Peptides against a protein of PDB entry 3B8E. Designs and how they scored, part 90

Target 1, 230 residues: chain A of PDB entry 3B8E
Amino acid sequence: PFLIFIIANIPLPLGTVTILCIDLGTDMVPAISLAYEQAESDIMKRQPRNPKTDKLVNEQLISMAYGQIGMIQALGGFFTYFVILAENGFLPIHLLGLRVNWDDRWINDVEDSYGQQWTYEQRKIVEFTCHTPFFVTIVVVQWADLVICKTRRNSVFQQGMKNKILIFGLFEETALAAFLSYCPGMGVALRMYPLKPTWWFCAFPYSLLIFVYDEVRKLIIRRRPGGWVE

## One batch from the design tools (peptide; made by RFdiffusion4, then SolubleMPNN)

Design b2_p16_5_s1 (from b2_p16_5, 14 letters changed)
Fold by OpenDDE base, seed 5:
Structure b2_p16_5_s1 (fold): chain B 230 residues (1-230), chain A 16 residues (1-16)
Amino acid sequence: as target 1 above (230 residues)
Amino acid sequence: SEVQELLERIKKLLEE
């Protein structure tokens, strides 16, 4: 997300505080769970034919799959960001290169796509309104991981967590998202303004995309055992 | 404590 922000020179889609909340609040429980699941799966692993090569290939494939899922999550967040800004009069094409003027507190006449002028305070409110739904979108997209884990069929790709730990992790991140979104004072303290409940549903197409992606991947693995998609 | 300190630093940076 930050790389796209720099390259496209768009208004900041995700605040630093929100990023920290994702890294510390959302990713820790899944990472711990995965470590425990790997320890259990190693007990069930058949000895690889070539321990060095087969282990390396499997680790690369797992890393690639997690990278792809992360990209889909980021796309979901950006989708929500662009929808909110579009509803406030800023079309995606107009946001390109707008950051410099957007962040300048002395410019109070930044025009949207329809010629409406926005003060510094007004456009910062809109920006901070995007931070919360970006975070919430990531949380909602992660719900698809629960479904992926339940539909696991002899996949070498061990995605997600044990059911109990996964559910707890999803509850924790959802509770955190609700707290950051609706607790009074979060707009001032964390630059995360309250989110309309309807925005929770904006990420659902991307959750579906992750589900479809995983099902297609599993289908390919079943049809081509030992292929590079494992 | 370290997380709280980091959050406080970030808040200060965002207020500037």
Scores: peptide ipSAE 0.011, ipTM 0.300, DockQ to the pose 0.036
Fold by OpenDDE base, seed 2:
Structure b2_p16_5_s1 (fold): chain B 230 residues (1-230), chain A 16 residues (1-16)
Amino acid sequence: as target 1 above (230 residues)
Amino acid sequence: SEVQELLERIKKLLEE
């Protein structure tokens, strides 16, 4: 997220403190939970493999957990960010290169995509309005991502949800999201303004799409092992 | 594997 902020010169989508909260609060417990996930039934039924191939499977799981989840979370967050800004008059194309003027306190006439002028204070309110939904979107998307990452090849419907640690992680991150979203003072302390309940649902279509995508991917992998889909 | 490699590369770019 930070590189996109710098390269595209867009308004800051997520505060640094909030990023730390994600890393320490929402990502750590789920990541640990994935380490304790039950082995895939198909892997357990396989003949004893060479240690090199077993390492390869573990590397693939790690890659999926730390590579794919993070990517999907970032995409989900940015999706929500762009939706909020678009609803406030700032289309994605207009945000490119806007950061310099956006962050300048002396510029009180920054125009949106429709020619409306925004004061510095108004812009910052909109910016901070994005922080909480961005964070919540990450959590909601992570629900699907964590479920997806339980298995490399098997469907979620086949493997089931038996990992109590994972379930605990899902509740923990959800509780943290609720706390940060609705606890008084979070707007000042973390630059996270209170979230409208409707924004919790903004990520659901995205999560569903990712879930369906991964189930299809896994289906293809089961039918064609070693394909490019991995 | 190719998709994962791409995703990892993109993730690194997004996190920095």
Scores: peptide ipSAE 0.000, ipTM 0.220, DockQ to the pose 0.023; fails the geometry check
Fold by OpenDDE base, seed 4:
Structure b2_p16_5_s1 (fold): chain B 230 residues (1-230), chain A 16 residues (1-16)
Amino acid sequence: as target 1 above (230 residues)
Amino acid sequence: SEVQELLERIKKLLEE
């Protein structure tokens, strides 16, 4: 998210501290949980890790957890970001290159896509309004992504939710999301303004789409082993 | 990307 902010010169969709909270607070436990997925998983076809001697997370698991999931999360978050800004008059194309004027406190007449002028304070309110939904979107999408990552070939319905560490991770990130969204002072501390409950559902279609897509993919793999979709 | 790399490094350190 921060890289896109720099490259595209768009208003900051998510603060660096919040990103740290996501990565360290939400992604760490789930990522570790993948290493402890039961041997029944076709991804983790190995003996249980010895916590004293064996590597906690191998390169493949790291790549899966932080590469694939991270990219999907970012896409989901940015989707929410663009939706919010569009609803406030800033179309995605208009945001490109807008950062310089957006962050200038002395410019109080930044125009949106419809010619409405926005003060610095108004712009910052909109910007910070994006942070919490972005974070929540990541969490909601991560539910699906982590569940998908349990198996390569088998359906989630076949494998089930047996990994208690994964379940704990999902709970942790959800609890953290709720805390950051609704705890007093988070708007000041983390620039995460209180979230309308409706925004929790904004990511659901996206997560559902990914879930369905992956289930279809897995179905194809099961029917045609070694296919191009594997 | 940078954060992911950092996390990867942290994870490696925690495993040592």
Scores: peptide ipSAE 0.000, ipTM 0.248, DockQ to the pose 0.044
Fold by OpenDDE base, seed 3:
Formats: C-alpha cells, sequence, structure tokens
Structure b2_p16_5_s1 (fold): chain B 230 residues (1-230), chain A 16 residues (1-16)
C-alpha cells in the first residue's frame, strides 16, 4: 500500500504502523495455521511421497496461491479506499498526482472532483477515515483466504473447519481489527479513525470473490490433475 | 517459476 502511495502519488491509504500490524499480527498466526493444516493433511494421507518432488510442488502451489490471493487482498483494500474518497468527492482519477497538494498544510483550497474546496484539516480527516476501512477490508479478505487455503484440492465444504489454530487465527485477526478500529486514541496513535459498522460489510464481496475463485480453481484441479492451473 | 517469481514480487510491492 505504501509503494502505491508513492508511485501513484495519491493520499496515503494506510499508515505504516497499521501495515506492520497486518504483517506481524494478522499474517503470522494464519501462516502457522496453514503450516499445521498441511502437516496434518500429510500425516493423514500416509502415502509414500517423494519428499523432494512433493515439497517442490507444494512450494510452487502455495506461492502461486498466496501471490494471487495477496493481489486480490490489495485490490480489495484499494477498492474500499477509492469508494470512501469517491463518497467524499474525490474520484479515483482525480487522486492521481494529488498527494503533493494534499499533504501541503499551506494549501487550504484543494478542489475535489466536483470543485469543492477542502482545507488541510478536512483532507487529513478524510485520509485518516480511509485507514481503518482499508485495514478491516484486508482482515475480512484474509478470513476467506484462511478458510480457502486450508485445503489444496478438496473443497472447504468437504474438509470442514477442523483446524482449531485456523479458527484461533480468525478470532485474533478480528479482535485486532476491532481493537484498532474502536479503541480510543487510535486516531491519534495510528491515524485510524473509528470505523462505521457499514464498512465491515464492504469487504464481504471480495471475500466471496476469493472464495468462489478458489473453489473454481480447486474444481478445475480435481477435474484435470496435472493441468496448467496447478 | 517465472510467474511465481512475478507474483511474489507483486505481492511484496503491494504489501509494502
Amino acid sequence: as target 1 above (230 residues)
Amino acid sequence: SEVQELLERIKKLLEE
């Protein structure tokens, strides 16, 4: 998110501290959960596997899956960011190159897409209003990611929610999101203003999209073992 | 391998 902020020269969508909270707080437990689920799956199958070939295939599949899902997560976060700014009068096209004027405290007449002038303080309020929904969107999308990544080939409906560590990871991410969104002082400390409850639901379509995408992918893998989709 | 590397790079860029 910070790189896109620099490259596109748009208002900052997510603070650096919140990014660190995502990387260290939300991603670590899910990663551990997935590692345990894979280990359990391998133990249960008990088939003689070639350790060299199976590890290589697994690493490739995992890296591709996480790469694709990570892109969808980022897209979901940015979508939420652009929706919030658009609702406040800043269309996505207008945000390109706006950062220089946006961050200048001496410019109090930055125009939105409709010609409305925004003071520096007003702009910063809108910017900080985007941080929390962006973060929450990432967390909600990660719920889908965790559920989907539990299985390599089987549908989530077939394997079920047996991994207690995965469930714990989901609760931890949700608790962290709630803490950062609603704890007093987060607006000052993390530049995350309190989240309107409606923004939690804005991420659900993306979670559903990831879910459908992965189920379709798994269905294709089951129907065509060894295909290019693997 | 090339697609994987590209996806990892994109992921890193999006996370930073």
Scores: peptide ipSAE 0.000, ipTM 0.221, DockQ to the pose 0.023

Design b2_p16_5_s2 (from b2_p16_5, 14 letters changed)
Fold by OpenDDE base, seed 4:
Structure b2_p16_5_s2 (fold): chain B 230 residues (1-230), chain A 16 residues (1-16)
Amino acid sequence: as target 1 above (230 residues)
Amino acid sequence: DKVQELLKRIKELLEK
């Protein structure tokens, strides 16, 4: 998110403190839980791994968890960011290069895509209004993403949700998201303004699509081992 | 990216 902020010169979609809350608060426990995920039924049929050389979660699962998931989460967050700004009159194309004027407190007549002028204070309210739903979107998407990462080939329905640490991590990140979103003072302390409960559902279609996509992918892998989708 | 690398390292340590 911060790299895109710099490269595209868009208003900051997610505050630094909020990023730290994601990385250190919401992502650590779930990520660690993947190391303790029960091996797939097909992996369990293999010869016992060497604990010193072989990982329970192979390089593919690691790449999915730490590479692909992070990118997917960022895309989900940015989607929510662009939706909120568009609803407030700032179309995505108009945001490109706007950062300099957006962050200048002396410019109180920044125009939106419709010619409406925005004061610095109004702009910052909209910016900080994006932080909370961005965070919540990441959490909601992460529900599906973490579940799909637990297995490489097997469906979630085949292996089930046996990793108690993962379940705890999902609960913890959800509780943290709720706390940061609705606890009084978070708008001042973390620049995370309270959001409407309806924004929790904004990411659900995305999470569902990712879940369905991955289940289809896994189905293809099971039917055609060594295929291009692996 | 740095945090992801850190988490990866932590994971690797926990699997040892």
Scores: peptide ipSAE 0.000, ipTM 0.198, DockQ to the pose 0.085
Fold by OpenDDE base, seed 1:
Structure b2_p16_5_s2 (fold): chain B 230 residues (1-230), chain A 16 residues (1-16)
Amino acid sequence: as target 1 above (230 residues)
Amino acid sequence: DKVQELLKRIKELLEK
């Protein structure tokens, strides 16, 4: 998200506070939960392979999975961002290079795609309106991510949802997202304005996409060990 | 394996 912000010079889609909430509030408990997750049944039954080659394969699989999932997460967040801005009159093409004028407090006549002029305050409201949905999108996508990260090869249905810490993490991040989205004063304190409940559903296709993608990936790995997907 | 190799190459390029 931040790289696209720099490269495209678009208004900031994800605020610093939301980034911190993701890193500290959303990712920490899930990361801890993975340490207590039961080892994959096939991994535990595997004889110790060459620890050098197995570590490399595991690191590569993890890096690929996180890279691909991260791209889908970013796409989901940016989709939500662009939809919100488009609904407010800013088409995606118009946002390119707009950041300089967008962030200038002295420019109060920034035009949208329809010729409507936006004051600095109005622009910041719409910018901050994007922060909460972006955060919520990440949380919803992370539901799928956390579930799929439990296993490397086995389906989620084979591993099950027995990790109470993971379930707690999913609850915690969802509760945090709800708190940040609906608690009065969060717009002023954290620049996270209230979110319409309908926006929670905008992330569901991406969450499902990640889930399906990973299940298909795992299925391919199970059926064709050493294939191009590895 | 091919994707992993590509990602490795990308990582190596980004680290330069």
Scores: peptide ipSAE 0.000, ipTM 0.208, DockQ to the pose 0.017; fails the geometry check
Fold by OpenDDE base, seed 5:
Structure b2_p16_5_s2 (fold): chain B 230 residues (1-230), chain A 16 residues (1-16)
Amino acid sequence: as target 1 above (230 residues)
Amino acid sequence: DKVQELLKRIKELLEK
């Protein structure tokens, strides 16, 4: 997200405090929960791997999968960001290169895509209105990511939701997202304005995409043992 | 505050 912000010179899609809340608040409990996940039911049925060749291939494939999932998460956040700005009169094409004028407190006549002028204060309200939905989008996408990380080969439907610590992690992430989104004073303290409840659903297509992607990947691994996808 | 200051400095460096 930060690289796209620098390259495209768009208004800031995600605040620093929000990034810290994702890295420290949202990811910590889920990561710990994976350490307590039960072993896959088929782990003992796997043939002995060649420790030199198969380990390197598996590490590369896992790294690629995490990279792809992270890219889908970022796309989900940016989608929500662009939709909110478009609803407020700023089309995606108009946002390219706008950051310099957007962040200048002395420019009070920045035009949107429809010729409406925006004061500095109005622009900052809209920017901070985007921070909360971006954060919530990441949390909703992380639900799918956490669930798919439970297993390497088995479907989520085969493994089930037996890990109580993982379930607790999902509730903790959701409670944190709700607190940051709706608690009075968060707009001043964290620059995160209250979110309309409808924006929680904006990320669902991306969560579904991650889930489908991983289930298809795991299905291919199960059907083609020893292939390039293991 | 320190992170915001660091980001402000990075921003100032990039605007230069």
Scores: peptide ipSAE 0.000, ipTM 0.291, DockQ to the pose 0.022
Fold by OpenDDE base, seed 3:
Structure b2_p16_5_s2 (fold): chain B 230 residues (1-230), chain A 16 residues (1-16)
Amino acid sequence: as target 1 above (230 residues)
Amino acid sequence: DKVQELLKRIKELLEK
């Protein structure tokens, strides 16, 4: 998120502290939970892997899968960001290069896409209004990511939801998201203004997309062992 | 290989 802020010169979509909350708060417990996931039902049916060749293939597959999921997560967050700014009069195209004027305290007449002038204070309110929904969008998308990462080949429906630690991780990251979104003072401390409940649902299509994508990927792997999708 | 490297770079960029 911060790199796109720099490259595109758009208003800051997500604060640095919120990024730390994602990396340390929302990702740590879920990642640990995956270490306690039950082995896939087909693991004993697989031939012994060649330790020299199959490690590279697995690393490539993991890197590709997580890279694709990470891109979808980022797209989800930025989609939410652009929707909020568009609802406040700033169309995505208008945001390109706007950062310099946006962050200038002495410019109080920055025009939106409709010619409305925005003071510095008004702009910062809108900016900070984006932080919470962006963060929540990432958390909601991470639900799907965590669930799909339970297995490499089997469907989630085949493996089931037996890992209690994984379930705990989902609740922990959701509770953290709710705390950061609704606790008084978070607007001042973290630049995260209170979230309208409707914004929780903005990420659901992306979570569904990740889920469907991974289920289709796993289905292809099951039907075509040794294919290019592996 | 190039796509994987690109995806790795994008991931590294997104994790920053």
Scores: peptide ipSAE 0.000, ipTM 0.211, DockQ to the pose 0.023

Design b2_p16_5_s3 (from b2_p16_5, 14 letters changed)
Fold by OpenDDE base, seed 5:
Structure b2_p16_5_s3 (fold): chain B 230 residues (1-230), chain A 16 residues (1-16)
Amino acid sequence: as target 1 above (230 residues)
Amino acid sequence: SAVKELLERIEKLLKE
């Protein structure tokens, strides 16, 4: 998110406090849940032909897959960000290069895509209104990510949702998202303004995309054992 | 709180 913020010079889509909430709040329980996940039966039976080279290749492939999932998560967050700003009069093309004027408190006449002038306070309200749904979008996408990470080759439908710690993790991060989004004072304390409940659904296409991506990947691995996607 | 303050400082520096 910060790289795009710097390169495109757009208004800040995600605050630092929100990032901390993701790193400390949403990732801890999922990591624990994965540690207690039962080993996949198919993985346990595989011995590498060359323990050194085959392990390295597999680690690279796993890292690439997680990198791709992270990119999809970021895209989901940015999609939500652009939709909210567009609903408030700022089209995506107009946001390019706007950061400098946006963050200047002495400029109170920043124009949107329709010629409406925005004060500094108004701009900050809409910016902070974007932080919450960006965070919520990440949480919703993480639901799919957590579910797919429990297995390497087997479909989620084959493995099932039997890990109670994983389920607890999903509820915990969702409860945290709801707390940060709707608890009084979060707008002042964390710059996370209340979110319309409808925005929770904005991330669903991206969650589905991650789910489909992983199921297709796993299907390819099952059909072609030892392929480059494994 | 200390981490928050540090990050806020970093954010300010990045915006300058």
Scores: peptide ipSAE 0.005, ipTM 0.267, DockQ to the pose 0.028
Fold by OpenDDE base, seed 4:
Structure b2_p16_5_s3 (fold): chain B 230 residues (1-230), chain A 16 residues (1-16)
Amino acid sequence: as target 1 above (230 residues)
Amino acid sequence: SAVKELLERIEKLLKE
């Protein structure tokens, strides 16, 4: 998210603290779950014919899949960000290059896509209104990762322990999201304003997209082993 | 490998 913020020069979609919560909270648990999955897979899979090459291929596949999922998660967050800003009068095209003027406290006449002028304080309220929904969108999209991880594994038994760690992680992420979204003072302390309950549903299309993407990817891998999707 | 590296870079870029 931060790189798209830098590259596109759009208003900051996520606060630094929120980014840290995503990186430490949401990415750590899946990474740990994948590490445990590999360990359980290594224990339960018959000795790979070539342990070194098969392990490398599996690690590459997992890393590619994780990178692709992470990219879709980020897209989900950005979608929510753009929807909120569009609802407040800032269309996505207008946000390109707007960061410099957006972050300048001395510019109080930044125009939205409809010609409405926004003060610095008003712009920051809208920006901070995006932080919580973006974070929550990432959390909700990560719920799809649970389903994906469950469906990726050939062994039902291998799916079980990983699912418990993933479920616990998703619960912790959801609890954190709820805390950051609804705890009094978080708007001032973390610049995460209270989230309308409707924004929790904004992520659902992206969760579905991740699910569909993963199923299509699995289908392609099954039909064309060794393809570019691997 | 190249796609993985690209995706890791994109992920790193997105996480940054």
Scores: peptide ipSAE 0.000, ipTM 0.224, DockQ to the pose 0.024; fails the geometry check
Fold by OpenDDE base, seed 2:
Structure b2_p16_5_s3 (fold): chain B 230 residues (1-230), chain A 16 residues (1-16)
Amino acid sequence: as target 1 above (230 residues)
Amino acid sequence: SAVKELLERIEKLLKE
């Protein structure tokens, strides 16, 4: 999110405190839960790792944790961000390069995509309105991502949901998201304005698409080991 | 493999 903020020069989609809440709150328990996930039957059949040649941490695990999950989360968050801003009159193309004027409190005539002028206060309300849905979208996407990451090659339906720690992590993450979204004072303390309940469902189609995509990917990998789909 | 390589490249870019 921060890189896109700099490169595209768009309004800040996610506050720093919210990022810390993700890293320290929502991501910690799920990450630990993945460490306790039952190994795939095919992984257990692999030859022992050579300590001299193989890195202690599998690069594939790192890629899945930081590359796949992080990218999917970011995409989901930005999707929600752009939807909210578009509903408020700011189309994605119009947001490019807008940050400088957006953050200037002395400019009270920033135009949206339809020529409506926005005061600084109005812009900040819209910005902070994006923070909570962005966070919640990450949580909702994480539901799918965590389930996806429990296996590399086997279907979720084949592996099953046996990890009680993972299940607990999902509930804890959801509870934290609900707390941050609806607890009084979060708008002032964390710049997270109260979320309309309907926004919880905004990420579901996206999560479903990712889930279906990954199941198809895994199916192809099982049928054609070593293919380009890996 | 191609998807993995792409993800690794993006991961590197995100860390910079």
Scores: peptide ipSAE 0.000, ipTM 0.223, DockQ to the pose 0.021; fails the geometry check
Fold by OpenDDE base, seed 3:
Structure b2_p16_5_s3 (fold): chain B 230 residues (1-230), chain A 16 residues (1-16)
Amino acid sequence: as target 1 above (230 residues)
Amino acid sequence: SAVKELLERIEKLLKE
């Protein structure tokens, strides 16, 4: 998110402290939960391949899968960001290069896509209004990520949700999202203004997209073992 | 291979 902020020169979509909360708070427990997930029955039945080559292949496959999911997650967050700004009069095209004027406290007449002038304070309110939905979108997308990462080849419907630690991780992420979104003082401390409940649902299409993507990927792997999709 | 390397680079950048 911060890299896109710099490259596209757009208003900051997510605060640095909030990013740290995601990296340390939301990702750690899920990662631990995956370490305790039971191995797929098909993996355990396979004779140990060459441990050097198999480790490298597995690391590459995991990196590719998480990289793709991470990109979809980022796209989901940015989509939510752009929707909020568009609802407030700033179309995505208009945001490109706007950061310099946006962050200048002495410019109180920044025009939106419709010619409406925005004061510095008004702009910062809109910016900080985007932080919470962006974070919540990431959390909701992470729900799908955690669910799909239980298995490499088997469908979630086949493996089920038996890992209690994973379930705990999902609740922890949700509780953290609720705390950061609705606890008094978070607007000042983290620049995360209270979120309308409707914005929780904005991320659901992306969670569904990740779920469908992974199920299709797993289906292809099952039908074509050793294919390029691995 | 090239796409994989690109994705790994992007992943590293996103984790930093």
Scores: peptide ipSAE 0.000, ipTM 0.219, DockQ to the pose 0.023

